# Peptides against a protein of PDB entry 6GMG, part 353

Target 1, 331 residues: chain A of PDB entry 6GMG
Amino acid sequence: DSDDRVTPPAEPLDRMPDPYRPSYGRAETVVNNYIRKWQQVYSHRDGRKQQMTEEQREWLSYGCVGVTWVNSGQYPTNRLAFASFDEDRFKNELKNGRPRSGETRAEFEGRVAKESFDEEKGFQRAREVASVMNRALENAHDESAYLDNLKKELANGNDALRNEDARSPFYSALRNTPSFKERNGGNHDPSRMKAVIYSKHFWSGQDRSSSADKRKYGDPDAFRPAPGTGLVDMSRDRNIPRSPTSPGEGFVNFDYGWFGAQTEADADKTVWTHGNHYHAPNGSLGAMHVYESKFRNWSEGYSDFDRGAYVITFIPKSWNTAPDKVKQGWP

## One batch from the design tools (peptide; made by RFdiffusion4, then SolubleMPNN)

Design b2_p28_5_s4 (from b2_p28_5, 15 letters changed)
Fold by OpenDDE base, seed 4:
Structure b2_p28_5_s4 (fold): chain B 331 residues (1-331), chain A 28 residues (1-28)
Amino acid sequence: as target 1 above (331 residues)
Amino acid sequence: RNLAENPTAEEAELINKYNQEAEAKAAA
């Protein structure tokens, strides 16, 4: 069918990108041109630029998840997720606030819950944890040393994560990273790895046993971060989209944004790379586009989603998919 | 267009289909 996904063709290694186009404060380009930029800027392995492989192009072609997939080297597992929720704000607004005209109680509660999440603080928490992990990785040549370092760092900071179970995604994330075990990756050496961050937007009302209202307007109690740690239990995220409220209405199940390991201290100046949809150049949706958005543009999200999580994973330091500085657009 | 810019039901279904396919492919 004309709506079928298509894998973009290979781009010559030395082909320079065309200029990106501004779109709603973002830099936008077609997927083929992003591949060109990726090859020039992000493709480096051990300092040598690489042509994006067919497999990587295939991953990328899946759209919103594809950008994170190709840059992290693995499909997002979302196990180590962080967020920030203002419980006091939530309680206060529920108590003292009123539904808007025409807004049902369920709509009101869902909206208030959504608004009680602080995307910036969630992102900051993830960055903080990533920094701790990076310090623990730096001089560790085996997993045991990494874990010991991590525990020490957490203890020094009096971080609640120190109380997590050894089986927690927090401690198991590194060992469960395929690139950590690869000979040309970490080769089981933590000091060859670095923590990176991506973000997922998704819907809270995914429980099929819950009320229809929760599926339509959100579940105020779902996917809240644990106090102290900021960890979000993502086990109930099954990529179920928001339920429609009217005929003809539909919602996308998730969106992903790639941050990597930028060192920019100002969150507002950080760049998030994401895709719109799978590549369908001959279909109704058209060619896939890639966006480089500032944090404000990314964190704004869409009505399809009422949750945002910031997820930590790991990549080899030899990869340049997560550079210290990311320039928006081209040139 | 941007992702989730008030897609039609048909558009959302297509996007979700391939999002699910991506997950399935990764699990294989």
Scores: peptide ipSAE 0.692, ipTM 0.934, DockQ to the pose 0.917; fails the geometry check
Fold by OpenDDE base, seed 3:
Structure b2_p28_5_s4 (fold): chain B 331 residues (1-331), chain A 28 residues (1-28)
Amino acid sequence: as target 1 above (331 residues)
Amino acid sequence: RNLAENPTAEEAELINKYNQEAEAKAAA
């Protein structure tokens, strides 16, 4: 089948990338060229360049999720997700706003809900939490020490996360990270790990028992962050796409963007790496492309999605998939 | 095309198919 996924071939370790194509604040390249960049910039383990393995190339070839998969070392679990929602704005717009011409009430409410999420504040919250976690990791040589440090840090900051249950994804995230347990990874030493961030875009109207309007236009009440913590309950995210509103229309179920552990203080200057679709060089969709987008470009998303979450996971410090600085494109 | 700027139904189905396959592969 010409539309079948294809795993990109191996690239020589020393092959330099071709220049990326700039497009509307993004840098774009074909997946094979991204592999070249990845090997030069992100592949380092313990300071040594690595050729992207067949397994990693296979992961990458799955598209948007593949970028996050390769760089995080695991398939996204999305358990530790953050967002920011302006409830006052939402209520005010619903009360004082009016549907646009031709816009249904359900469509209006869905749109207003989408617009009530503050992507920048959501991202900021995730970064704050990641920073707290990194401080807790720094001198912890076992999980107990990490958890104790984490609780202390949260208490010092009067953070509502201190009230989370011990079984919460917040506290269990590290122990549930495969690379933490790996000998060549964390080796059960928290101080060898660091917190990293990726983002997921998805559809709110995933409840099959809900109204058709919610499936088409969004569920205004779904996937809101908890007050104080900013945590989003992702348990109801089943990767169900938006329902079509017209014949022939279709929507993608999710998009993923990789941020890692950039230290750039200005959110607008941060770089997000993501893919368009699975690699089908001989199919109708064509070759997979990888994009390096600024935050504004990433956070804008697509009409396929009305929710964005910023997710924290962990990688070994020995990996260079999440450097402090990410350069957009090549060179 | 970025993530399918207005993907056709067929394109979206293909993308979603492999998105689901990715999840299945990771669980295996």
Scores: peptide ipSAE 0.694, ipTM 0.934, DockQ to the pose 0.888; fails the geometry check
Fold by OpenDDE base, seed 5:
Structure b2_p28_5_s4 (fold): chain B 331 residues (1-331), chain A 28 residues (1-28)
Amino acid sequence: as target 1 above (331 residues)
Amino acid sequence: RNLAENPTAEEAELINKYNQEAEAKAAA
């Protein structure tokens, strides 16, 4: 079928990328050209450039999730997710606000809930936690030492995460990272790993047993962060898309954006890398494109989604998929 | 077209199909 996914061909290791194109405040390029950039900038293992493997190219070709998949080295599990929700704003708006003309009550509540999430604060929380984790990793040569360091750091900061159960995704995330266990990765040495961040956009109204209104307009109570910790229970995220509100309408089930470990303090200047869809150069959707977006462009999201989560995972420090500085576009 | 910028139902279905396939592949 002409709409079938295609794995992009290999690119020569020394091939330089073509210039990116501006697109709605983003830098955009075709997936093949991103592979070229990736090989020049992000492919390094122990300081040596690597050609993107067939497996990696295959992962990448799946679209929005592919960018995060290739750069993190694993399919996103989304277990350690953070967000920020303004409960007071939500309550006040529900009480004092009014539905817009033609807006149903359910639509109003869903919209108000969506607007009550603060993407910037959610991102900042994830960065804060990642920083704590990185400090805990720095001198830890076994998992026990890492966990002890985490607890100490959290206690010093009076962080509510200190009260999380030992089986919580917060404490188990490292041990559940395949690259941590790999000989050429962490080799079970936490000090060889670093925390990285990606983001997922998804729909709140995924409960099939809920009302049709929640599936169409969102579930105001779903996927809220826990107070104090900012942790989001992602267990109910099953990649179910928003239900159509009108005939012929369709929604995508998720979007992923890769941040990595940028050190830029200004959130607005951070770069997020993401893809539009799976690679179908001979199909109706066309070739996959990769976007490097500023935070504002990424965090704006789409109508397909009413939730955003910022997720922490780990990669080996020997990988260059999460450099301190990311330059938008090429050159 | 960018992801989720007013996709048709057909386009969304195709994208979702391969999003699901990605998940399945990773789980295998």
Scores: peptide ipSAE 0.692, ipTM 0.934, DockQ to the pose 0.895; fails the geometry check
Fold by OpenDDE base, seed 2:
Structure b2_p28_5_s4 (fold): chain B 331 residues (1-331), chain A 28 residues (1-28)
Amino acid sequence: as target 1 above (331 residues)
Amino acid sequence: RNLAENPTAEEAELINKYNQEAEAKAAA
């Protein structure tokens, strides 16, 4: 079938990328060219460039999730997710606001809920937590030392995360990271690992037992962060897309954006790497494209989604998939 | 097109199919 996913071919290790195309504040390129850039910039293991493996190319070819998959080294589990929700704004708008002309009550509530999320604050929370984790990882040569350090850091900052259960994704995330256990990865040494961030956009109205209105216009109560911690329970995220409101309409179930471990303090200047769809060069969708977007472009999202989460995972420090500085486009 | 801006039902179905396949592959 012409619409079948295709794994991009291998690119020579020394092949330089073609220039990216600017598009609406983003830098865009075809997936094959991204592989070239990836090999030049992000492929380094222990300081040595690596050709993207067939497995990695296969992961990448699945589209938006593929970018995060390749760079994190694992399929996103989304267990340690953060967001920021303004409850006061939400309540006030529901009380004092009115639906727009032609807007149903359900549409209004869904929209108000979506608008009550602060993407920047959510991102900042994830960065804050990642920083705490990175400090805890420093000089910790076993998991126990890491956990002790983490608890101390949280206590010093009076962070509500200190009250999380030991089985919480917050504390178990490192041990559940495959690369942490790998001999050529962390080798069970926390000090060899670093925290990284990616983002997921998805739909709130995924409960099939809920009203049709919630599935069409969003569930205002779903996937809110816990007060104090900012943690989002992602257990109910089953990659169910928004329900169509008109015939012929369809929605994509998720989008992923890779941030890594950039040190740029200004959120607006951070670069997010993401893909459009699976690679189908001979199909109707065409070749996969990769985008490097500024935070504003990424956080804007699409109508397909009414939730954004910022997720923390871990990679070995020996990997260069999450450098301190990311340049948009090429050259 | 970034994510298919307002994809057709057919396009969305295709994208979602492989998004789901990715998840299945990772779980295998």
Scores: peptide ipSAE 0.690, ipTM 0.935, DockQ to the pose 0.880; fails the geometry check

Design b2_p28_6_s1 (from b2_p28_6, 16 letters changed)
Fold by OpenDDE base, seed 5:
Structure b2_p28_6_s1 (fold): chain B 331 residues (1-331), chain A 28 residues (1-28)
Amino acid sequence: as target 1 above (331 residues)
Amino acid sequence: SAEDKEIADKGIENQKKAGKERIDKLYS
């Protein structure tokens, strides 16, 4: 039931944000105040500050996904996703470990699988690939040139992605980006685009034909990255939440965090922007809040999720929604 | 798009159901 969702009102272009609130290592504010910050900092098109449009405000109102939506310019498709999974750790823990007191075998296996993912390495892989893509984009004025550059870069680095099929999300991601084709966006010129990153947290046990245990405690074999490339097949992610383990228990189906194109080398110092829920100022949930979290806070996730993917998409370089440096909070 | 909205709505519904828990997680 989304009947309580409301589009935040427009904010004057020159309205400065109120101070954000510190909250457990995060900076937090109400959605309207984030719009003010967004207009001052991230709204620029070709160097000109812009008022957030009604459409953008509507996208934003959808909560966690809304933050990524408004900054990326499209609803997340999640097709080009990366993660890191320690297979040796997983096998070793299954072999030599044991369930905790009161933990079922299925719960144990699900937990061990979750813990075998390395969020930092997954993020690093995405950043590495984004950098390669950006180099390939830099002087490419058509898609063919971009693809040729990309293959050359991958070959030089002996990257396993060089062996991906031409129809792979890895190679098709740019041409499938709406803003790439827009006149005021990329205008079909790869050199006008840049790679950006966001993250999605979700549940592995989404297969309705699988056991109830997998739906409750996770599917240890689902959504693992391919060896060498780090690519995650997201085709079976249908935004299905974790199944309740007890009556009355409920889980959220996903969380999204926006990173963009920060150049901060220390992953722990990077800032991730996300929302708590859809904007319902007159409903039970209340107004939407936006959080700017450090990587540590973001990557920890919630018990609702046992997978984290780091996704690459593209935005026009003329947009300032993904600056090199992001400052947490206001001022 | 209509499809995007549908996907988002599914997310919203789940967020509504787990809204209190999510808020608590963010503030704890």
Scores: peptide ipSAE 0.023, ipTM 0.638, DockQ to the pose 0.711
Fold by OpenDDE base, seed 2:
Structure b2_p28_6_s1 (fold): chain B 331 residues (1-331), chain A 28 residues (1-28)
Amino acid sequence: as target 1 above (331 residues)
Amino acid sequence: SAEDKEIADKGIENQKKAGKERIDKLYS
């Protein structure tokens, strides 16, 4: 029950983390210990370590989304999302492929659609766009200057995003970022902000008016990226989980992974931080755990999800929640 | 926005309901 969630207690600012433990190829620790690491590594504002506030600890306590929430400074809105989908592969597999033994047509189509997404290319697209945005943010001291720079950058790269509407999440993302407007954040100065990335895993078959098969096995046509831009319309994502295919089966509604602004060029070496569930140390779920996974472990996902989106948002440069280098685990 | 809040609230609620299965998958 929602009442089982507990806000982790405050950790002393100078308390060092205990060692993380290996967990299926990723580094894992209890949420309290992550708070310790966060305070040592990621908490810095204007170069000064900060104790994680009660509000931040409360955000964190919500589980996988909490990690992204505390590091981005806002609950994920997922407005500016990117993915990569191989339409030719999809069509070819549908045409020439066959359902596996015991696999229904709907299962087959859902699986083929899922497999037609390329997580690495989706991630790369988001990184590419974030890089363009970061260049546009440089030396832009008002939103107008930022937008002008952005349009110029896109034109120079012949990027299809240049054709997006002015009201598109692509152009409105900065102005809609609370920390951009905060005095101690961006203070309405784009040059004080930087683009960051997180990822969301979710289920495609969320349309209640669709067939039961789509809700159980995926909607092959849902949440595909737009050609050229890679933008995913996330407006229909209502955090509806996959429908059970058998009695007693249940699926999680989403997973979130925090990447930030790592500069590691090799996607496989990037570190993704995520949580398992909300913090319920006195409940059936138990304490929340935080994982630091390599891209391979993160992008693999779970059967609960058939979509992965890579989302861009912004944080103040004065925050250290998105450092250039992230080290997996502790020490 | 009101819509964002609704999505967030529902998301949080759904996450709570499916927490056990998530744990099982993470440790499988």
Scores: peptide ipSAE 0.025, ipTM 0.679, DockQ to the pose 0.467
Fold by OpenDDE base, seed 1:
Formats: C-alpha cells, structure tokens, sequence
Structure b2_p28_6_s1 (fold): chain B 331 residues (1-331), chain A 28 residues (1-28)
C-alpha cells in the first residue's frame, strides 16, 4: 500500500472535538479530531479562534514533528537544546558496574550513558532558562535591549550562560526565529514574543564513521550537555536512527513532544503533545493519531532513542499554541 | 538555514520510511 502523506481536510471552526481515548496515562485521538481541539483551544490569534490553515494542516500531517511544527510555527531546528547528565554516576557505573548476562561491553556503556541522563533535570533547566528569557523579553522593544536584559538576568543568577558567545544559539535564537521578524508576529519587538519548549528524542550513535557498536548500542560521549550551561550541541544530529542489532529490526529516527509554556510547577503533571506518524489514512500506516501524554509517559522514551533534549524556541504572545494551562484529552 | 533544511528533509524522509510495526511499538 502507498504510504503517501495526505493533508487532513479542513474542519469547521465551530466543530467540537469527539472524546479522546484514554490509554496508559495518555489521551489519544485521530488527527482530524485534534484539529478540532486545536481550533477550539490553541488556534487563537489576538484572542480570536482561527481555522487551521491548509499550510498548518500540511505541517501537522508529518506526524510527531508536525505537532511541534504547527504549534511553534516553524520546523524544529533544535539549535537551543538542553539536557542534564550525571557525570559522576556515569563514571561510577562504568568503573564499578558490570555488563548484564549476554550484554556486550558496548551495550553496557551505551545503556549506562543513557541512564545517566536525567530527563527531569534537563526539562527543569530548559524551564529555568525559558523563564530567564521571558523576563528579558518582557520590556525589551529591540533585540539589543533583550540581549542586555538577558545578560543582566544571567549575571544576577551567576548563570554560566552569561559567558556564551554572542553568536551562540542561546543569544542568536530570537533573531533566527521567523515569527519574530513577521509583521503579524513579533515585528522585531522582543516584548511581543515568549519562550516555549519542546522535546526531541533521538539516537546518539549517528556518526557513520564510528564503530558499528556505537551505532547499534549508542555513543556514550555524544550529545552530552556542556557543564554549567546544560547546552547540547545538536549540530551532529542528522535524524539518523539506531542501527539494527538483528536482521529485520528497525528503529524510528526521532520523536517530538510539544510542551509550550505551561506554568505547572510539578513536572509530572505537565502535558506533552505528540503524534505517531505521518497521516496516511489510505496507506499502510493509517491515519495519524495525536497523543497528549504526561511527562512520565513522554520522558520514558523508547528503545529507539538514547537521548532526550529540551529545546527552547519562541512564538508570538498573540498565539495561544502555548497556553499556561494545558488540559489532557477531551472533554 | 540550508543546513537546517537538509536536516529537516532527511528527517522527514526517514520518518516516512519508518515501518508501521515500529510505530505501533511506540504508541500501542
């Protein structure tokens, strides 16, 4: 069967969603029904509901990345990414631990590295930074003012990010955001923008010049956050999936989860929105489904991935794609 | 950037090649 992607049809602006299906702490629905919810809850521009445009529906149809795409307004570039890695735990486990029965040394090292990442601390770091950025944005009417505010905020907190280069993704992220420059977006006014967060799951062993073991079981040294800042160099992420460990085995290349700008202090109560695959209602994959998961469900990840990054980008404050409160499912 | 576009295109392409069985594994 053809796996050709199809753009979901338009939904009437006033059409209410059907109930979501609960599943293991998640809420699930078909993409068309998510569009209905999106129009009721997230579509607002300057307080007015909007029908999801054909372009937005097309973006959404790409699956997990499509959810982040439609809500952030751009395809994820993943430039400003954060994580947390417990170096002491990693070293200790490598030194004092041993491979499980049947586990190779490479598999052991890859697993230990994966387990040394703290998803909650990584997420918290991103939230901390986003909060600092939002304070810097609030009363800044040009980029220079924003950058000055940002440096002051970082200095006050003795944050290592204050030492980043001016061309670092940290300082350049706003100017590189298309919606910041758009007349109906930020219009080059930082105070019209807010920081938002999404997450990407991916594979560490993407270097094709590395050993087969690293491609199969992970590269323990890849995509670690920089000490102090928590910044992850994502330049080597080329969306290459994990290599098969057995004939016929295959892995997905990435997963994306949209968080936005929720203010819920308890990480475990935050909601992450993501999709399963591109929309192919008449193909072998079938219709795209959208999931709203709690952090525990999202951060657990899958064996396909051994890295998680929490990425900051920006959207206009006039958009409601990143509300303070997200309700899981419908109603 | 051009590089970002390339990464995005490759990502989309790879996603399209993902088998249903793998997707079901993730979201069943």
Amino acid sequence: as target 1 above (331 residues)
Amino acid sequence: SAEDKEIADKGIENQKKAGKERIDKLYS
Scores: peptide ipSAE 0.022, ipTM 0.614, DockQ to the pose 0.498
Fold by OpenDDE base, seed 4:
Structure b2_p28_6_s1 (fold): chain B 331 residues (1-331), chain A 28 residues (1-28)
Amino acid sequence: as target 1 above (331 residues)
Amino acid sequence: SAEDKEIADKGIENQKKAGKERIDKLYS
């Protein structure tokens, strides 16, 4: 349990990382070594390297969410989430498909729903929206100007997001970002902020009032993106894991992957940074490891999850936690 | 190889499952 979590020790600012271990499209290292890389590559504030603070190291120690936490500067709220769902595929497979041998109807429906999500298109949608937001941010010196710019951009693109409520996560995301309000962050100046992306994997069958089958095999109707916008209502995501299907089976409640603001046009070449578990060097779990995965490896997910969302948040442009180019591994 | 990738992925998955990370939201 999380009681064994330990905050990684401080690393000297000028300590270079040891080489990462390559593993079939991924690069892996222990958390302490990631801190070294982070200090060399991602720590920069206004162009100056920073030692990862105790607070940041503590955030990082929480595992997969910790990687996103330290790089975004806040615990993920996941309010502005995007996905892509092929409704026609889903309907067709339900109608014409058949359960596999030994697969129950509920298992079949859950699987078909999972397979009807397109991770690449979901990611592309998030990138598209982030780009629109970045254009709206660029010359906006107050929130009102940002919102006006955003509406104009959306109108020009005939984007359905223009019809979202003013209180929606889409329009409120910036104002709800702590770093936007910080003096050394955005200082309430949208032009000092940029949109960034991370991904969350989670379980659809979280409704305790639903059937046991949905909790075990997924809820085909849960966490679908709204047509036109691609927005996913994440309000019902309470970090509840998949229910066991057999005695002794247990599932993880979520996984997080950090993308940031990479400009690589080819999705397959983008790098996603994530952790395996909380740091417990003296416990049964052992030290936390950090992975830098290509999109294909990240988007595959695990059986613990049947949903993937791509979430937009904001960080100050002065931070280098979301550079245009991310190099996988070290050196 | 494809087999090696599967082994590697399984390893990561096993570690993830073993960790069973359950963290509550801090800002909600």
Scores: peptide ipSAE 0.028, ipTM 0.677, DockQ to the pose 0.061

